# Peptides against a protein of PDB entry 4JHK, part 78

Target 1, 212 residues: chain A of PDB entry 4JHK
Amino acid sequence: EDYKIQSFDLETQKLLKTALKDPGSVDLEKVSSVIVDQSLKDQVFSREAGRICYTIVQAEAKQTNGSVFRRNLLNRLQQEFKAREETRKRSTQEWVCLVSFICNIFDYLKVNNMPMVALVHPVYDCLFRLAQSDALKNEEEVDCLVLQLHRIGDQLEKMNVQLMDELFNLLRDGFLLQEDLSSMGRLLLLEILEFRAGGWKLSDTAQKYYYS

## One batch from the design tools (peptide; made by RFdiffusion4, then SolubleMPNN)

Design b2_p12_5_s4 (from b2_p12_5 with E4K V7E E12Q)
Fold by OpenDDE base, seed 1:
Structure b2_p12_5_s4 (fold): chain B 212 residues (1-212), chain A 12 residues (1-12)
Amino acid sequence: as target 1 above (212 residues)
Amino acid sequence: SEQKEVEEWWNQ
């Protein structure tokens, strides 16, 4: 199977390819570090990273029944999560990449074909931070928030509907009451409100309204 | 379960 790892140098590409096929032959801590580092720089890669991570986890499980890679990955993820406020202050780009990465790990890194329960609150914490007034006025953060909800909102709601209700109350209030939203930001919030109301699906009417 | 193991590890 082909994975989008062209952004890495040839040596790192070889490392990743080997990890995907024979994880026992490489330093899985190094592999996890490389994946996390790149995911914090490239939001597009963060989506691919989730798929890559799941593949490595499955390969290691089959090969040795081990979980060294997942442990190292989650350890680094936890470190970045704990430092999320400092990251946000330093770089909005790195912050939205971090959120995207955490959400993509939640989406792809299943445990016995189920979402990882341990990541439910961390994911919601990130989304709630994006739903605060200071973040909603930043279009880059709104883009990230809405994108993640489109990707994993239905899964997150199944894990905790109360938190999802609280989150969308903030989004509704932002849409209705916050004056310094961009036009696009306001449209995105309206779209996601309707998206959830429609059972996490975009109607043809909504598609025409926002993407005509 | 594996879920519980991961959760316990994450919360350490």
Scores: peptide ipSAE 0.540, ipTM 0.945, DockQ to the pose 0.753
Fold by OpenDDE base, seed 3:
Structure b2_p12_5_s4 (fold): chain B 212 residues (1-212), chain A 12 residues (1-12)
Amino acid sequence: as target 1 above (212 residues)
Amino acid sequence: SEQKEVEEWWNQ
């Protein structure tokens, strides 16, 4: 299977390719650091990063029954999560990349075909932060929020429907009551409200309206 | 379980 790693230099590409097929022959701490660093810079890569991480985890488990890579990955992710408010203050772009990465790890890095229970509350914490009034006025944060809910909203709801209800109460209030939303922000909030109401599905007519 | 192992490392 091909992986989209063209954004890295040739040496790093070789490192990642080796980790995918023979994780025991490389420094898995270095591999995890490279993946996290790039995911914090490039939101598009964060989705591919989830798939790459899952493959490395499975390869290491099969090779040595070990979990060194996942351990290092989660350690770094925990550090970034704890510092999320400082990251948001420093750079909105890095903040939305962090949220995107955490959500994509939740989406792809399954444990025995189940979501990692440990990430449920951290993911909701990030989405609740994006649903606050100071974040909803920033179109880049709204884009991130709506994108993640499209990707993993149905999975998150299955893990905790009460938190999802609370989150969407904030989104409805933002849509109806907040005055300083952008026009696109309002449209995105309306779309995601309708998306969940329709069972996490979008009609063909609605899809043409919002994405054409 | 593997889930518990993940939780342990996340909360470390």
Scores: peptide ipSAE 0.548, ipTM 0.947, DockQ to the pose 0.860
Fold by OpenDDE base, seed 5:
Structure b2_p12_5_s4 (fold): chain B 212 residues (1-212), chain A 12 residues (1-12)
Amino acid sequence: as target 1 above (212 residues)
Amino acid sequence: SEQKEVEEWWNQ
């Protein structure tokens, strides 16, 4: 199976390939750090990172019945999550990469084929932060919010429908009441409102505004 | 369970 790791140097690529096949022969803390560091810089890679992480977790479980990689990964993820407001102040791009990475880990890193319950509230916290008025005026943050809801909204709603209702109340209010939204931001909010209303499926009207 | 262990670990 092929993984998109061309953005790394050859030495790091070798490290990652070895971790995927023989995790017991490499420093799994170093592997987790490399993956997180790149995911915080490249939003496109963060999607692939989720798949890579799940594969390493499965390989380690099969090889040694261990969970060293997942523990190190989640430790680093929690550290970044706790510092999310400082990250947002420093760089909007780094902040949306962080949110994307957390959501992609939720999407791919299953526990016994189930979503990781521990990440439900952290994911909602990130999405609620993106739904605040100071974030909705930034098109890059709105794009991130809508993208994550397209990817994992249906899964996340199954975990807690009450929080999803509250989140979409904020999005509706932002769409109707906030005056400093960009034109694209308004279109994205309208599209995601219709997306959920249609059972997390795109209507013919919403398809016109889908950005991916 | 593994889920509970991860949840408890995350909530440290």
Scores: peptide ipSAE 0.546, ipTM 0.947, DockQ to the pose 0.732
Fold by OpenDDE base, seed 2:
Structure b2_p12_5_s4 (fold): chain B 212 residues (1-212), chain A 12 residues (1-12)
Amino acid sequence: as target 1 above (212 residues)
Amino acid sequence: SEQKEVEEWWNQ
């Protein structure tokens, strides 16, 4: 299976490829750091990063029944999560990349085919932060919020429906009451409200309309 | 369980 790692130099690509097949032969702390660093720069990669991480976790489990990579990954992830407000102040782009990465880890890095319960609140915390008025006025943050809800909203709701209700109350209020939303931001909020109301499903036509 | 292990690690 191919992984989208072309953004790395050839040496790093080799490192990642080796980690995917023979994780015991590489420095898994270094691998995790490289993945996180790149995910904070490239939101597109963050999606792939989740899949890559899952593969490495599975490979290590199969090879040694170990979890060194996952521990290192989550350690770095937690560090970034704790510093998320500083990150947001420094760079909106890095902030939305961080959120995207956390959400993708939640989506892909399953434990016995179930989401990691430990990440439920951290993910919601990020989404709630994006749902605050100061974030909703920024189209880049709205884009991120809506994208994540499209990707993992149904899973998150299954983990905690109360938090999801609260989150969507904020989104509804933002849609209806916040005046400094961009036109596109307002449309995205409406779309995601309808998306959830429709059981986290959109018709192909609707999907194309909003995300073509 | 593995879930609890991850939770405990995350929350330390």
Scores: peptide ipSAE 0.535, ipTM 0.945, DockQ to the pose 0.763

Design b2_p12_6_s1 (from b2_p12_6, 4 letters changed)
Fold by OpenDDE base, seed 3:
Order: structure tokens, then sequence, then C-alpha cells
Structure b2_p12_6_s1 (fold): chain B 212 residues (1-212), chain A 12 residues (1-12)
């Protein structure tokens, strides 16, 4: 299987490719660090990173019955999560990359074909932060919020419908009551409200309207 | 298992 890792230098690409097929022959702590660092800088890579991480986890489990990579990955994620407010203050771009990465790990890194329960509350905490008034006025944060809900909203709701209801109450209030939303931000909030109301599905007609 | 330990740590 091919992975999109062209953004790395050739040496790092080789490291990642080796980790994917022979994880026991590389420093898996270094591999996890490289993946997290790049995911915090590149939101596009964040999606691919989830798939890469899952593959490495499966390869290591099969090869040595170990979980060194997963442990290092999740430890680093928790550190970044704990510092999320400082990250947001420093850089909106790094903040939305962090949220995207956590959501993508939730989406791809399954345990027995089920989402990791430990990530449910951290993911909701990130989405609730994006749903606050000071975040909704920033298009970059709204884009991130709506994108993650499109990707994993249905899975998150299955894990905790009460939190999802609370989150969407905030989004409805933002759409109806907040005055300093951008035109695109307001449109995206309306779309995601309709998306959930339609069972986490969007008609072809609606998709053309919102994403033309 | 090690996975269980990681999950417990995240829930702390």
Amino acid sequence: as target 1 above (212 residues)
Amino acid sequence: SEMDEVLRWWNE
C-alpha cells in the first residue's frame, strides 16, 4: 500500500517506510515523534498520519507482540492535549492541526475494531473549545470543527450522544445569536447542523450548494 | 496488557 509521505526528506521517508514493514528494525520513539511533529505543522498530512499510525501499530503487534510505538504516540498526544490552550494562544494553525490529529487518531487507531474509549472525552473537549464564541469568530477554527464533525461525528455520537447534543446546542446558538461570525463560518455551521439532522449524510444538491 | 495501561493513563 502507498502512503503520502512526500513532504518529508528522503531519509525520513525511508525511516517511515521501514517502520511500516519492519518496525522492529527502527527506533519507534523517533518514528512517533516525527509523525506527531509533522502532523502539528501540516493538517493535510494529519489524515494520512492516522492511517500510517494504525499500520505501524498492527505491524509491531504482529512482529513482536509489542506496543512501543502506540505507547510513545499516545504519551506525546496527551502532552500536546494538556498544553492545548497554550498552543492555541501561540498559533491557531498549530492548534487546529492538533485537533485534526487527535480526531484522525480516534478515527484510524481502532482497538478490536472499536474506537479507543480513552480518546472520546479528549476529542469532545477539543470540539467544545472550537465551539466557544472566541473560536467561532475565526474561520480557520470553524473549518476545523466542521471538518472533524463530518469525519467522525457519527462515531462520536455513538460513544456519547449526550455530549453531542450539548455540542450542537452551542453550534445552534452560535449560528443564531453570534454577531461576529464570518459569512462562510455561518454557512458552515448551518451545513453541519443540517448534516447531523440528516443522519450524518448530505444530499448531492446540498453538497453542491455548500461546497461549490 | 500494555494497551490497558495506556488507556488507564489517558483516563487519569
Scores: peptide ipSAE 0.032, ipTM 0.722, DockQ to the pose 0.433
Fold by OpenDDE base, seed 4:
Structure b2_p12_6_s1 (fold): chain B 212 residues (1-212), chain A 12 residues (1-12)
Amino acid sequence: as target 1 above (212 residues)
Amino acid sequence: SEMDEVLRWWNE
């Protein structure tokens, strides 16, 4: 497989490539740190990072039956999650990157073809934070919220439908009652409400309408 | 194990 790692310097690219093929020969803590650091700066990379992480996890399991990489990755995620409010205050961009990365890890880092149960509540916590009034007024946060729900909403609902109902109650209220939403933000909330109502699917016509 | 501890933390 080809992985998009062009944003890294050549030395780091070599490190990542080696981790993908021969994880036992590299410092997997360092590898995890590099991936997380970059994912906190580049939301586009965070999507690719999920795939990369899954591959490394599988390679290590196959090679040594180890889980050093996954452990270090999750430990770092916990640290970043605990500091999420400070991150949000410092940089909205880094905050949405953090949310995106956690969601992508949830999406890709599956066990027995199932989402990691341990990540369900942290993911919902992030999405609930994005659904608060102070976040809904920021289009960048709304973009992130809607993007993640498009990507993993159906999976999350299967894990806990009650939390999803509560989340969408907040989104509905935001759409109807919040006065300082941007026009695009309001449109995105409406779209995601319809998306879930349609079984996490959107018709081609609706897709063109909301994203034209 | 350390992994179990990580998993427990996420479920809090």
Scores: peptide ipSAE 0.032, ipTM 0.716, DockQ to the pose 0.284
Fold by OpenDDE base, seed 1:
Structure b2_p12_6_s1 (fold): chain B 212 residues (1-212), chain A 12 residues (1-12)
Amino acid sequence: as target 1 above (212 residues)
Amino acid sequence: SEMDEVLRWWNE
């Protein structure tokens, strides 16, 4: 398969390609570190990173029945998650990249073709943080929140509908009551409220209405 | 076993 890794230098590209095909021949800790580092810089890459990670995990499991890559990946991810408040304070961009990456790992890194249960609460914690008043007034954070809910909201709800209800209560209140939302932010919140209400689907008409 | 430990960390 072809993966979008053009943002890396040639040496790193070779490393990643080798990891995808022959994970036993490379330093998988280094590979995981490279992927996480880039995902924290580039939100677009974070989605591709999820797919890459899944492929490497499957390749290693098939080749050696090992899980060195996944272990290192999740260890690093946990470290970043634990420091999420400090990251948010330092850089909104890094924070939304972190959230995006965690959500994409949840989306792609399946265990027995199911989402990792261990990631459910961390993902919700991130989304709840984005749903707080101080975050909702920041359009970059609202963009991230809405994007993730579009991508994995249906899966998350299946894992815990109570948390999803609580999350959307915050979003509803933000939409209705918060004074310092941007016009786009308010529109995005309304869109995602309707998106869930429609079973995590949006009609073409509605899509044109919100994104025209 | 190591993976199980990692998973436990996320549930704490």
Scores: peptide ipSAE 0.033, ipTM 0.727, DockQ to the pose 0.316
Fold by OpenDDE base, seed 5:
Structure b2_p12_6_s1 (fold): chain B 212 residues (1-212), chain A 12 residues (1-12)
Amino acid sequence: as target 1 above (212 residues)
Amino acid sequence: SEMDEVLRWWNE
């Protein structure tokens, strides 16, 4: 089983590999911090991080019946979430990495093969923030919003259809009424509106139009 | 537990 951790130094790679196989022999707080820190810098890694986190949680549960890693991970996520507005002001890139990471944790870190109910509202809060007028005019934030909805939109809707309806009302209004959207941003909003309307699937024609 | 407190906050 291979994990994409080549971006870390050799010592950290060894730490992560050990955590995956023998979590009881390492400092799991340190492991969680390293994973979160890198995920906040690299949006591509945040996807892999979700898979890594799930594996460590399973390994710890099997080895010691413990949940130290998950506790530390969620504590760190909570801290970053609380500071999300300051993060957004400091760096759009760091903000979209934060949103991506939270969404990826929601996608991968399932309990009994079900999404963590505790993460539903925090995820929606992030997506609603990206759907505000000041964020919709920023193409990088629109990219993030649309990407997450493609990845986990169907799962989120199953958890709370009312919030999803409200979110897409904002996206529709942004598409129709907001004047300072970029051409690409407007195109992406239209695509995601059609994506949900099609049952979270793209037709062959739409796939070619938007992604070819 | 600390875990329960974190989960409680997320559900507020």
Scores: peptide ipSAE 0.033, ipTM 0.725, DockQ to the pose 0.267

Design b2_p12_6_s2 (from b2_p12_6, 5 letters changed)
Fold by OpenDDE base, seed 2:
Structure b2_p12_6_s2 (fold): chain B 212 residues (1-212), chain A 12 residues (1-12)
Amino acid sequence: as target 1 above (212 residues)
Amino acid sequence: SEMEEELKWFNE
């Protein structure tokens, strides 16, 4: 299986490749730091980061029955989550990357083939923040919100239907009542409203777009 | 779970 790590320098690529195959031979704290740092800069990588993280977690568990990587990863994630408002103020791009990363970790880092319950509220917190009026007027944030809901909305709803209902009430209100939405933002909100109403199902072509 | 305990302060 190949992983998309071309954005890193050769030394870091080697580090990541080694972590994927022989996690016990590398500094897993450094590996986690590198992955988080890059995920905060590149939203496309955030998706791949989820897969990479899961693989490293599984590899370490198998090799040493350890969880050093997971601990370091989640600790860093918690730190970034705690500072999310500061991040948003500093850089919308970094903020949406953070949300994307958290959502992708939720999507890929399963426990006993189930989503981590501890990540449910953090993910919803991020999505609710994106659903506020000051965020809905920013197309970049709307793009992020809709993308995450396409990818993990069905899973999140299974974890907490009440929160999902509340979230979509906000989205519906935004669509209907907020005047400073971009044209694309309004279309995206309508699309995601219909997507959920249709049971979170996409065509094969649409699935490739959102899950590639 | 152990993993959930590691994330106990996530929602602070």
Scores: peptide ipSAE 0.034, ipTM 0.708, DockQ to the pose 0.396
Fold by OpenDDE base, seed 4:
Structure b2_p12_6_s2 (fold): chain B 212 residues (1-212), chain A 12 residues (1-12)
Amino acid sequence: as target 1 above (212 residues)
Amino acid sequence: SEMEEELKWFNE
């Protein structure tokens, strides 16, 4: 199986490849660190990072019945989550990368084929932050919000429908009442409202309207 | 926060 890790230097690529196949032979703390660091810089990589992380977790479990990688990964994730407001103030780009990474970990890192319950509230907290008025006026944050909801909204709703209802109440209010939304931001909010209303699916007609 | 405590608990 191929993984998109060409953005790393050759030494790091070798490290990651080894971790994927023989996790016991590498420093898994270092591996987790480089994955998180890159995910905080590259939102596109964060999607791949989720898949990579899952593979390493599974490989370590099979090889040694250990969870060193997962523990280090989640500890780092928690640290970044705790500092999320400061990250947002410092860099919108880093903030949306953080949200994207957390969401992708939720999406890929399953335990016994189930989502990690411990990540549900952190994910919702990030999405609620993106749904606040000061965030909705920033198109980059709206893009992130809508992207994550497209990717994991259905899964999140299954974990806690009440929180999802509350989140979408905020999005509806933003769409209807907030004056300083960009045209694209308003369009994206409308689209995601319709997306959920349609059972987290888009009709062919709607897809064409919004994305073609 | 409650979320932070839950995550800590999970990793312990």
Scores: peptide ipSAE 0.028, ipTM 0.674, DockQ to the pose 0.195
Fold by OpenDDE base, seed 1:
Structure b2_p12_6_s2 (fold): chain B 212 residues (1-212), chain A 12 residues (1-12)
Amino acid sequence: as target 1 above (212 residues)
Amino acid sequence: SEMEEELKWFNE
């Protein structure tokens, strides 16, 4: 199976490929660090990173019944999560990459075929931060928020419907009451409100209306 | 804080 790792130099690509096939032969802490670093710079890669991480976790479990990679990955994730406000202050781009990465890890990195319960609150915390008034006025943050809810909203709701209700109350208020939303931002909020109301599904007609 | 603690617990 091929993975989108062309953005890395050849040496790093080799490291990642080896980790995917034979995780016991490489420094898995280094591998996790490389993946996290790139995910914080490239939101597109963040999606691929989730798939890569899952594959490495499965490979290590099969090979040695170990969890060194997962441990290092999640430890780094926790560090970045703790520093999320400073990251947001420094760079909106890095902040949305962080959120995207956390959400993608939640989406792909299953434990015993179940979502990681420990990631539920951190994911919601990130989404709630994006739903605050100071974030909703930034189209880049709104894009990130709506994208993640499209990807993992149904899964998150299954884990905690109360938090999802509270989150969407904020989104509804933002849509109705906030004056400094962009036209696209307002449209995206309306779309995601309808998306959830429709059982996390969007009709073909609605798809054309909002995204064509 | 609680969220961070849960994440740490999972990795220990």
Scores: peptide ipSAE 0.028, ipTM 0.676, DockQ to the pose 0.196
Fold by OpenDDE base, seed 5:
Structure b2_p12_6_s2 (fold): chain B 212 residues (1-212), chain A 12 residues (1-12)
Amino acid sequence: as target 1 above (212 residues)
Amino acid sequence: SEMEEELKWFNE
């Protein structure tokens, strides 16, 4: 299998490759830290990180019946989530990377072919934060919000339709009532409103863009 | 909601 890890130095690449094949031979806490650190800096990598994490979890379960990697990964994710407001104040870019990473973990790191129930509310909390008026006026945050809803909106709705209804009430109000939205932000909100109304169905072209 | 309580249960 080919994983996009060229952004790491050679030593770290070897570490990750070993973790994917023989997780029992490496420090899995260190591996999880490296993956999280890079995901918080690179939104594109965070998508690949979800796939990598799933593979390591499966490999460790098969090899030792252990869950050391998953435990360390989720503990670190929890720490970053708790500090999300401070992260947002420090850097919008780091904040949207954090949201993207959490959503990608939700998308890829499934247990028994089902989403992790423990991540449902944290994901919604992030999306609700992006739907607040102070965030909607920032195009970078709107981009992140709309991207995640395109990727995992249908899955999230299946987990809790009431929260999804509440979220989209905020988005509708933002579209209709908020005066300081950018032109592109307003268009993106309209598009996502229509996307859900259409049953969360992506075209072949759009699906390639969001999931490849 | 805070992730901590939910993840605590999951990691038991």
Scores: peptide ipSAE 0.029, ipTM 0.677, DockQ to the pose 0.192

Design b2_p12_6_s3 (from b2_p12_6, 4 letters changed)
Fold by OpenDDE base, seed 1:
Structure b2_p12_6_s3 (fold): chain B 212 residues (1-212), chain A 12 residues (1-12)
Amino acid sequence: as target 1 above (212 residues)
Amino acid sequence: SEMEEELKWWNE
């Protein structure tokens, strides 16, 4: 199977490829660190990272029945999550990459074919932070928020509908009451409100309206 | 804090 790892140097690419096929032969802590580091720099890669991580987890489970990679990955994830406010202050780009990465891990890294319960609150916490007034005025943060809700909103709601209701109350208020939203930001908020109202699916009419 | 503890527990 082909994975998008062209952004890495050849040595690192080899490391990742080996981890995907023979995880027991490489330093899985190093592998996890490399994946997280790149995910914090490249939001596009963060999506691929989720798939890569799942594959490595499955490969290690089959090979040794171990979970060294997952443990190291989640440890690093926890560290980055704890420092999320500092990250946001330093770089909006790194912050949205972090959110994207956490959401993608939630999306791809299933345990017993179910989402990781431990990630539910951290994911919601990130989305709630993006839904605050100081974040909604930043188009980059709104883009991230709406993108994640399109990807995993239905799954998150199944895990905790009350939190989802609270989140969308904030989004509704932002859409209606916040004056310093960009035109695109306002459209994105409206779109995601309608997306959820439609059962996490856009109608053909809505698709044409927002993306024509 | 509670969220962080949940993640830590999962890593045990």
Scores: peptide ipSAE 0.027, ipTM 0.674, DockQ to the pose 0.198
Fold by OpenDDE base, seed 2:
Structure b2_p12_6_s3 (fold): chain B 212 residues (1-212), chain A 12 residues (1-12)
Amino acid sequence: as target 1 above (212 residues)
Amino acid sequence: SEMEEELKWWNE
């Protein structure tokens, strides 16, 4: 299977490819750091990063029954999450990349075919932050929020319906009451409200857009 | 944080 790692230099690409097939032969802490660093810079890669991480986790488990990579990955993720407000202040782009990465890890890094319970609240915390008035006025943050809800909203709801209800109350209020939304932002909020109301179901075309 | 405690458990 091919992985989208063209954004890395050739040496790093080799490192990642080796990690995917023979994780025991590389520094998995370094690998995790590289993946997180790039995910904070490239939102498109953050999606692929989830898949890459899952593969490495599975490969290491199969090879040595180890979990060094996962531990390092989650440790770094925790560090970035703790500093999320600082990140947001420094760079909206890095902030939405962080959210995207956390959501994609939630989506791909499953245990026994179930999402990691430990990531549920962190994911909701990120989405709630994006749903605040100061974030809703920023189209880039709204784009991120809506994208994540399209990708993992149904899974998140299964984990905690109450939090999802609260989140969508904020989105509804934002849509109806907040005056400084962009036109596109308002349309996106309406769309996601309708999306959930419709049972989180996408058309074939929409499926390709959000899950390709 | 709650996440910190949960992830510590997970990473044990």
Scores: peptide ipSAE 0.030, ipTM 0.693, DockQ to the pose 0.207
Fold by OpenDDE base, seed 5:
Structure b2_p12_6_s3 (fold): chain B 212 residues (1-212), chain A 12 residues (1-12)
Amino acid sequence: as target 1 above (212 residues)
Amino acid sequence: SEMEEELKWWNE
C-alpha cells in the first residue's frame, strides 16, 4: 500500500515506511512527532496522516500488542489543542491545520471500529471556535469549518445531536445576522446548512472533492 | 479504554 510521504526527506521517508511495517524497530515517539509537525504545516497531508496513524497503530498492536505510538500521538494532540488560541493568534493557517488534523484523527483512528469518545468534545470545541463571529469573518476559517463538517458531520452528530443542533444554531445566526461575512463565506454557510438538512448526503462530485 | 482515560482532561 502506498502512502503520500514525498514531502519528507529520504531519511524520514525510510523511518515512516519502517514504522508502517516494523514499528518495534523504530522510535515511535519520534515518528509521532514527525507526523504531527508536518500535519500542522500541511492541511493536505493531515488527511493522509490520519490513514498513516491508523496503520501504525494496527501494526504495533499486531506486532507487540503495544500502544506507544497512539499514546504519544494523542498526548501531542492534547498539547496542541490546549495551545489552540495562541496558535490561532500566531497563524490562521496553522490553526486550521490543527483543526483539520484533529478531525482527521477522529475520522481514521477508530477503536474497536468505533470513534474515540474522548475526541468528541475536543472536535466540537474546535468547530464551535470556528463558528464564533471573529472566526466566521475569515474565509479560511469558514472553509475549514465547512470542510470538516462535510467529512465527519454525520459521525459527529451520531455521537451528540444536541451539540450539533447548538453548533448549527450558531451557523444559522452567523449567516442571517453577521454583516462582515465575505460573499464566499455566506455561500459556504448556506451550503452546509442545506447539506445537513438534506441528511449529510454527498453528490458524486462532492464525494471526490472531500474524500479523495 | 486506558487511552480515553488519559484524555479525560483534554479541555483543561
Scores: peptide ipSAE 0.030, ipTM 0.696, DockQ to the pose 0.370
Fold by OpenDDE base, seed 3:
Structure b2_p12_6_s3 (fold): chain B 212 residues (1-212), chain A 12 residues (1-12)
Amino acid sequence: as target 1 above (212 residues)
Amino acid sequence: SEMEEELKWWNE
């Protein structure tokens, strides 16, 4: 299977490819650090990073019954999550990359084909932060919020429908009552409200309208 | 699971 890792230099690409097929032959702490660092810089990569992480976790478990990579990855994510408010203050771009990465880890890093229950509340905490008034006025944060809900909203709702209802109450209030939303921000909020109301599905015509 | 136990302090 091919992985999109062209954003790395050739040496790092080789390191990642080796980790995917023979994790016991590389420094898995270094691999986890490289993946997290790049995911905090590139939101597009964060999606591929989730898939890469899952593959490495499975490969290491099969090869040595070990969990060195997963442990280092999750420890680093916990540190970044704990410092999320400082990150948001320093850089909106790094903040939305962090949220995107956590959501993609939730989406891809499953146990027995089930989401990790321990990640449910941290993911909701990030989405609730993006749904606050000070975040909704920033189009970059709205883009991130709506994108994650498109990707994992249906899974999150299955884990906790009460939190999803509370989250969407905030989004409806933002759409209806907040005055300093951008035009695109308002459109994105309306779209995601309709997306959930339609059972987490959207017509092709509507999708082209909102994302073209 | 083992992974879930490793994440028990996320909400601290």
Scores: peptide ipSAE 0.033, ipTM 0.706, DockQ to the pose 0.402

